# Ledger of designs, part 152: peptides against a protein of PDB entry 3ESW

Target 1, 322 residues: chain A of PDB entry 3ESW
Amino acid sequence: NNIDFDSIAKMLLIKYKDFILSKFKKAAPVENIRFQNLVHTNQFAQGVLGQSQHLCTVYDNPSWHSIVLETLDLDLIYKNVDKEFAKDGHAEGENIYTDYLVKELLRYFKQDFFKWCNKPDCNHCGQNTSENMTPLGSQGPNGEESKFNCGTVEIYKCNRCGNITRFPRYNDPIKLLETRKGRCGEWCNLFTLILKSFGLDVRYVWNREDHVWCEYFSNFLNRWVHVDSCEQSFDQPYIYSINWNKKMSYCIAFGKDGVVDVSKRYILQNELPRDQIKEEDLKFLCQFITKRLRYSLNDDEIYQLACRDEQEQIELIRGKTQ

## One batch from the design tools (peptide; made by RFdiffusion4, then SolubleMPNN)

Design b2_p21_2_s3 (from b2_p21_2, 14 letters changed)
Fold by OpenDDE base, seed 3:
Structure b2_p21_2_s3 (fold): chain B 322 residues (1-322), chain A 21 residues (1-21)
Amino acid sequence: as target 1 above (322 residues)
Amino acid sequence: SEEEKKLKEEYLEAKKYLKEL
């Protein structure tokens, strides 16, 4: 009897598809109870939920995408992408073009568009006066600053003229297109929106130890790629643990299609205690939020995303990012 | 679950076979 291996392979794929789809059905009452209890009793879980409610959806705004594309020098960006793409001998239509686009957006954003702000310049003395600025603390936003989702305003006094300069920490990424300055929070917030405005699949990565960055899903590499706008870094997940010798406990990725613990990608050494939540409860939380985010998707979309998730989980276990 | 592991192994084998075709 000639074993029809093709028929067997197809049958196994169908059974596996049905099994995967069964996991994304409406949450059972017991799962809802577990979720509600977890977010009510665990502060870290509540924080992850709160972040997911914002970060998973805020960047999927077509009006913001239009404003971004109108604000960027698209002619310069595409000219540089086309130049580097052609130099490496690639033909038009290759999936690798998007990797060149992201690399140019990193260059453009850091070199031409956005500025790091450790301290603001003095509003009275003008440019290059940040060295004369003494921090006085933080205040709530004023009536104008409050229009741009400002949580806190850092207050500085100029040692030269004695005047006060305000550095509002805006969370509105459209306001950041005007201000063009900030720290890791402002950089990552606006850069996440920029990448989304090009139609890219992007996640915002939150690290508990006061850093934030992006991940981009490369269709060429067929994986999530580390992207840090502050560092102009592409596919260098090791920079924090190895180059900075940074101690870290949690890295959580937030995207439109899911919430994922990506700690294993970035925490390669100097791991801090993961004591904020049980590992099983964190896994459940991320899966539960992901399931909710996918609730309106069709079976084919759910299956494709589940295949991507499974590949990522295999990657994270194997430690083979290279 | 043990069933999940088995289905995943079967899927990975089936997926390898379909890539060689």
Scores: peptide ipSAE 0.010, ipTM 0.386, DockQ to the pose 0.743
Fold by OpenDDE base, seed 1:
Structure b2_p21_2_s3 (fold): chain B 322 residues (1-322), chain A 21 residues (1-21)
Amino acid sequence: as target 1 above (322 residues)
Amino acid sequence: SEEEKKLKEEYLEAKKYLKEL
């Protein structure tokens, strides 16, 4: 009997595809009950869910992408990308061009476009007066600030003129294109939108220990790449644990196609207790939200994403980011 | 699951075979 090994191989591939697709079918009643119980009983789970409802979809706005592209100096950006790409030649293929684009966007954003704001300048005394500013606390937004998804306004008094300066913490990334200043939250928010506006696969990474950054899916590297706009950092996931000696417990990535615990990519040492949720429950939560985000995708899209997820999970287990 | 591991092993084997054809 000539064993048709080709037919057997094709059949095994079909069976594996069908098995993968079966995981993305509508959640069973028991899974829905588990999910509901988890988010109602665990505050960390509720927080992850709440973040996913915003961060996974808010940046998929074509109107915002247009406004971003109209606001950035695209001629400067592409000129610099072309210049760096030309140095390395075409030997690595066209997919590497996008890595150069992300590196230039990091440079452009930090050096030419956006400003770090530890304290605001005094509205009365003008530029370079932040040294004279004393924090008085925080309050709710006024009627104008409320138009731009502002939850908190930091209040400062000028030690020189005595006037009050407001620093609204805007969450509207379009308002951030105007204000061009903030801390890690504003930086990551606007930079995530910028990367999305170039048609890139991007995730927002939330760290429980008060930092946020991005991940970009590099087609050249065929993996998720660490991107921190504050640090002008590309593919340096170790900077927090090693360079900063930062203690961390959780890093959660939020993207249009899923929610992923990426803690293993960034927490290389000084791990804090992961006591906010059971590991099995966090894994279930991320998978359940991911499944919901993919409900409208076709079988081929689901399968491709599942293959990417599997490759990422292998990477995260093996510690092969470097 | 053990079923997932088995199907993945079978898939990886099948995928290698299909690349060699």
Scores: peptide ipSAE 0.021, ipTM 0.432, DockQ to the pose 0.713
Fold by OpenDDE base, seed 5:
Structure b2_p21_2_s3 (fold): chain B 322 residues (1-322), chain A 21 residues (1-21)
Amino acid sequence: as target 1 above (322 residues)
Amino acid sequence: SEEEKKLKEEYLEAKKYLKEL
């Protein structure tokens, strides 16, 4: 009997697809019980769930995308992208154009559009007066600041004129298009929305040790790429552990299609204790949330995403980001 | 992405319109 290896290969592929799809069908009652128990008994799990309910969906707003595109200097951006693509991109194919776009958006955002704000300028003395500002503490938002998802307001006194300047920590990214200043939180929040406004597949990465950044899925590189707007950094996941010598415990990526523990991409040395949750429970939590986010997707979309997830897991195990 | 292509097309159309002005 000639073993029809082609028929066997096709049958194995079908069975593999069916197996993958079975993982994304409606959660079993036991999985729901485990999930409910985990988020009610573990504070870290509750925090990850709470973040997923916001970060996985908030940037998928077509009205916000339109406002972003109307606000950016698209002429300058595409002129610079076309210039860099004309040098090298024609040899590498069309998919590299998006990598050049993300690199230019990083440049444009840091150099032309947004400002770092360690301390605000004095509202009375004008520009370049932040050196004269003394922190008095933080308070809740006023009635105007509360319209823009403001959780806290930092209060500063000018040493020169004695006037008070408020620095509201806005979480509304549309308000950040107006204010054009902040720290890592405001930078990452608005930059995530900017990347989403170009139709890119983007994740928000939360680090437990007070930093945040993005990941972009490059069709050219066929993987998730580290993107830090504060650093104007593209594909440099090592900068925190190696260049900053930062100690870290958890990095969690939040996207429309899933929640993923990406700690292995960024924690290369000086790992802090991972004592907030059991590793099996964190893995279960991320998979369970990811499954919920994919409930509306068709079988082909689920299969394509599952193939991408498997390649990412292989990458994270091998420790090869290059 | 399809949205990037659309935005690039819209940019190219806007750039043509601005050259005709």
Scores: peptide ipSAE 0.013, ipTM 0.331, DockQ to the pose 0.013
Fold by OpenDDE base, seed 2:
Formats: sequence, C-alpha cells, structure tokens
Structure b2_p21_2_s3 (fold): chain B 322 residues (1-322), chain A 21 residues (1-21)
Amino acid sequence: as target 1 above (322 residues)
Amino acid sequence: SEEEKKLKEEYLEAKKYLKEL
C-alpha cells in the first residue's frame, strides 16, 4: 500500500490546526476555577484583569477614530511620510510605509500636537508660569471634570498670584485631543488611540514602575515594535533599562487580541523581584484573558494570531541570550 | 532552550499550514 504522504501531511496539518484551535476554545471548568481563584486571591492578577477590561477594548471605537482623524493635520503628516519614504528610495513595498507613518506620528505628536505637563501653567497668570506652581495634593474630580473619565485632579497654587490651578488627569482620550497636555499616561493613552485610528495593530504596555508606552505590529518587520510617544522612540526597547538605567519588574502589553507579558523585551538589566505573582500563574492569567478576547474570532483568525504569538515568544526568548 | 525548541517546532508547523492555505 503506497502511503499517500501528501494525504497524511494534510491530515497532520488539520490535526495540528485543531490542536492549536483547541487551546482557544471555551475554557474548561477547571481553568475557570483557577482563574477565579487567582483574581480573587492575587491583587496583581486582579489589577491585570481590571486593566485588560479597559485597555484591550477602549481604543476599538470607530467614532473616536473619526474624531482623531478629523483633529490631526493629516495633510502635514502624509506629506512628511511621503517625503521621508521618497528619500530612502526603498522599493520595499507598502508595508514599510506604515513604519514611516508611525515615525512621523511620533514626530508630529511630540513636536506639533501634544505637550508634556509636569506642572500646569497658572490659569490666572497665563503661559510659561509652571515654575511658579506649588503642588498642594490631589482631589476628586468636580462635576465638569467627571464627564471626561477623570479619577484624580492635581491641585497647584501659584506662588505669584496665590490662585489655585487644577490639573485634571483625564482618561478620556477625546478630551486629551482638546487639552493637548499630560504626562506619560495621557501621552500613551491618546497616542494609542491615534495609532488605532490609522487602522494599526497596537498594544498598550503597562510597566509596574510607573511608565507606559505602545507597541505597534509592523507588517514590514513582522514583529511588535516598541513605540514611546513621550520619547519619540521607535524600536528602542532598551531605552528604559539601558539609557535610563530604570529598574523594572513587569511590563504587560494589552491589545484587542491579547494580553502578553513583554517584560523580556524591556527588562534587559536592573530587574526587580517578580514577587507579585507566580510566573506560572501570570502566564496562565495572560493566556486566559487572551483566550477570552479571541472567543468571537474565526478559526483562521485564531490560527494566524497563534502563529504571531509563537513568533513573539521565540523573539522574547532570544532577546535574553544576546 | 527546550522551550525555544518547542516554540520553534510549533511555529514551523504553523508556518507550513499557512503556506498551504
């Protein structure tokens, strides 16, 4: 009997696909119990879950994408992208153009659009008065500030005029299109929405040690690319550990299709103790949330994402050995 | 690592499947 190796290969590939897809099927009762126990007993796990419920879905809002595109100087952005793309002369196809777009969006956002706000200007004294501002603490939002998903308002007193200036920490990215100022949180929040508004695959990266940034999936590079709007940084995951000498314990990426521990990409030295959760429980948690985020996807979408996840895990393992 | 080897094997099989689609 001639073994039809092609038929066997096809059957093995089908079985392999089914095996991969089986990992993304509805969670078994035992996995649900493990998940519930983990989020009820571990505060870090509860925090990751809470962040995933917001960060994985909030930016997938078509009405917000329209408002963003209407607010940005698209003519300037595309003119600059076209100019830089033309200089490099690369016949590298349409996929590299998106990398130029992200680089220009980083430039535009930092240089032309958004401002860093360590301290607000005095509302009474006007522009360039932040040096006169003394922090008095934080308060809850007032009735107007509460309309824009504001959890905290920083209160400042002007040393010159004695008046109080409020710096509301808005979490509504549409309000940030108006205010055009903030710290890493506001920068990353709005910039994540901006990238999403261009139809890009984007993740929000939360670092436990009070920083946040983006990752963009480059179709040209075929990987997740570090993107920090505050730093105007593209593909520089080392800046925190090496350039800043920052100590870090956890970096968690939140996207529409998954939650991933990306600590290995960014924590190159000065690793802090990873004592908030067991590594196996964190891995389980991220996989479980990712599985839930993919429940509505078809088998081919699930399979493509699984291939992407595996490639990323290979990259993250290799990055520690270089 | 054994983990990297396993992931490479899984990825290579996945990549074969995606080429046959």
Scores: peptide ipSAE 0.006, ipTM 0.382, DockQ to the pose 0.177

Design b2_p21_2_s4 (from b2_p21_2, 14 letters changed)
Fold by OpenDDE base, seed 5:
Structure b2_p21_2_s4 (fold): chain B 322 residues (1-322), chain A 21 residues (1-21)
Amino acid sequence: as target 1 above (322 residues)
Amino acid sequence: SEEEEKLKKEYLEAKEYLKKL
């Protein structure tokens, strides 16, 4: 009997696809019970769930994308991208153009568009007066600040004129297009929306040790790429552990299609105790949330995403960045 | 830059170390 190896290979591929798809079908009753128990008994799990309910969906807003594209200097951005692509990109193919776009968006955002605000300028004394500002503490938002998803307002007194300046910590990214200033939270929030507005596949990365950044899925590199708007950094996941000597315990990525523990990409040394949740429970939690986010997707979309997830897991285990 | 090459090397070494833990 001539073993039809082609028919066997096709049958194995079908069975593998069906197996992968079965993992993303409706959760079993036991998985729902485990999930409910975990988020009710573990504070870290509850926090991850709460973040996923916001960060996985908030940036998928077409009206916000339009406002972003109307606000940015697109002519300048594309002129710079075209200039860099014309030097090197034609040899590497069209997919590299998106990497040049993200690199230019990092440049444009840091150099031309947004400002770091450790302390605000004095509202009375004007620009470059932040050196004269003394922190008085934080308070809740006023009625105007509350319109823009403001959780806290930092209060400063000017040592020169004695006037009070408010620095509201806005979480509304559309308000950040107006204010054009903040710290890592405001930078990452608005920059995540900017990348999404170009139709890119983007994740928001939360680090437990008070930092946040993005990941972009590069079609050229065929992987998730570290992106930090504060640092103008592209594909430098080592900067926190190595350059900053930062101690970290958890890095969790939140995207429209999933929640992923990306700690292994960024925690290269000085790992802090991972004592907030059992590793098996964190893995289960991320998979369960990811499964819920994919419930509306078709079988081909689910399969393509599952293949991408497997390649990412292999990358994270192998520790080879290309 | 020489600094980027050094940091990339340190990153690769750190990744190899993490595989042994």
Scores: peptide ipSAE 0.000, ipTM 0.274, DockQ to the pose 0.022
Fold by OpenDDE base, seed 1:
Structure b2_p21_2_s4 (fold): chain B 322 residues (1-322), chain A 21 residues (1-21)
Amino acid sequence: as target 1 above (322 residues)
Amino acid sequence: SEEEEKLKKEYLEAKEYLKKL
């Protein structure tokens, strides 16, 4: 009996696909109850859910992508990408070009486009006057600031002229294309949109200990890659734990296709107590939100994403990011 | 170790599911 090994292999692949797809079926009533109880009883879970409702989908806006591409110096960007790509030659294949693009976008954004704003300049005294600015506190937005998803306005007094300068903390990334200044929140928000505007698979990473960054899915490296616009950093997940000696408890990645606890990628030492939620409940929460985000995808898309998820989980467990 | 055990368990459950099909 010639065992048709190819037929058996195909059958096993079909059965495996069906098994994977079965995990992404509509949540059972018991899972819905568990989810509802978790988000109603656990503030951290409610926070993750609230962030997912915004961060997972807000950047998938074609109108915003067009505005971004019209605002950036694409000729400069692609010229620099082509120049760096030409140095290494075509030996590594076309997929590496996207890694060069992300590296150039990091350079362009930090050096040519966006500004770090610890304190604003005085509106009356002009440029390079931030040293003269004293914080008075924060207040709600005015009627104009409220148009651009502004929750908080930092208020500063100039020690030289006595005038008040407002620093609105805008959450509208299109307004950030105009203002071109901010802290880690504004940097990561706009940079996430920029990467998305190039058609890239991007996640927004929230760290509980007051930092935010991106991840990009590299087709060349076949994994999620750390990207920090503030640091002009590509594939350096260790910078927080090792270089900064930062203490951290949670890093959660938010993307269109899922929510993932990526803490293991970034928390290499100085781990703070993970006491905000049970580990099993966090895993359940992320899986449940991910399942909801994928509800409209076809079986092939679900299967491909599930295979990618499995590879990421293996990576995170093995500590093989480097 | 616990997560490797859990992935191994999920993999074993997958294998058992594949055997029952």
Scores: peptide ipSAE 0.009, ipTM 0.347, DockQ to the pose 0.088; fails the geometry check
Fold by OpenDDE base, seed 3:
Structure b2_p21_2_s4 (fold): chain B 322 residues (1-322), chain A 21 residues (1-21)
Amino acid sequence: as target 1 above (322 residues)
Amino acid sequence: SEEEEKLKKEYLEAKEYLKKL
């Protein structure tokens, strides 16, 4: 009897698809109870949920994408992308073009567009006066600052003229297109929106130890790629643990299609205690939020995303980012 | 590692599920 290997392969693929889809069915009452109890009893879980409610959806705004694309020098960006792409001998239509685009966006953003603000310049003395600025603390936003989702305003006094300068910490990324300055929070917030505005699949990565960055899904590399706008870094997940010798406990990625613990990609050494939540409960939380985010997707979309998730989980365990 | 055991468990569960289908 000639074993029809093609028929067997098709049957196995159908069965596997059905198995994967079964995991994404509506949450059982027991899972809902577990979720509600977890977010009510665990502060870290509540924080992850709160972040997911914002970060997973806020950047999927077509009006914001239009404003971004109108604000950037697209002619310069694409000219530089095309130049580097052609220099490396690639043909048009290769999936690698998007990697060149992200690399140029990193260059453009850091070199031409956005500024690091450790301290603001004095509003009275003008440019390059930040060295004369003394921090006085933080205040709530005023009536104008409050229009742009401002949580806190850092207050500085000029040692030269004695005047007060306000540095509002805006969370509105459209306001950041105007201000063009900030720290890691403002950089990552606006850069995440920029990448999304090019139609890219992007996650916001939150690190508990006061850093934030992006991940981009490269269709060429067929994986999530580390992207840090502050560092102009592409595919260098080791920079924090190795180059900075940074101690870290949690890195959580937030995207439109899921929430993922990506700590294993970035925490290569100097791991801090993971004592904020049980590992089982964190895995459950991320899976539960991911399942909710995918609730409106069709079976083919769910299956494709689940295959991508499985590949990422295999990558994270093998420690083979290279 | 506990996670390698967990992946092995998920793989075994998937393999058992595929056998029952």
Scores: peptide ipSAE 0.006, ipTM 0.317, DockQ to the pose 0.086; fails the geometry check
Fold by OpenDDE base, seed 4:
Structure b2_p21_2_s4 (fold): chain B 322 residues (1-322), chain A 21 residues (1-21)
Amino acid sequence: as target 1 above (322 residues)
Amino acid sequence: SEEEEKLKKEYLEAKEYLKKL
């Protein structure tokens, strides 16, 4: 009996696909009840949901992508990418080119494009006057600042000239293309949009302990890669826990295709109590939101993403970046 | 780890599901 191994393999693959796809079917009534109860009773769950409603979709704006690409020095960027790519002896068309692009975007963004703003310069005294700035506190946005999704404005007084300088904390990434300055929030927000504008698979990573960064899906490395625009960091998930000795409890990644607890990638030591939600409820929440984000995808897309998710979960459990 | 147990459980459930198909 010639066992048609190909037929058996195809049958097993079909059954496996059907099994995977069955996990992404529309949520059962019981799951909806569990979800509703969770987000109504658990503040952390409500926060994750609220963030997902924004962060998972906001960067998928073609008009914003066009504005970004028109604003960046693409000639410089690609010149530098091509230079470093050629220097390392890679052939054109290799998936690794995108990793070089992301590395150059990190360089360009930090060195040429965006500025860290601990304190603003004095609007009257000009450049390099931030040392003369005294914080007076924060207030709500004015009518102009409110147009750019500004939640808070930091107010500073110049010790030299006595003038007030406003530092609006804009959440509109298009406004950040103009202002060219901020802290981790502004950096990550605009940089996430920049990466998205190049057609990359990007997630926004929120850390409960007041930091934010990106993840990029490298087709070359076949995994999610840590990307921090503030640090010009590529594939260094350990920098927070090890290099900074930062204590952390939760890192949640938000992307168009899902919400994932990525805490295990970044929390390598100095773990804070994960007491905001039950682990089972957090896993359920992330899976539930992820299912919702994938409801419009076809079976092949769902299957490919599920395979990616499985690989990521294996990575996160093993604590080994393959 | 509780998650290795959970992955094992999900894998076992998947394997049982594949056996029932």
Scores: peptide ipSAE 0.007, ipTM 0.332, DockQ to the pose 0.085; fails the geometry check

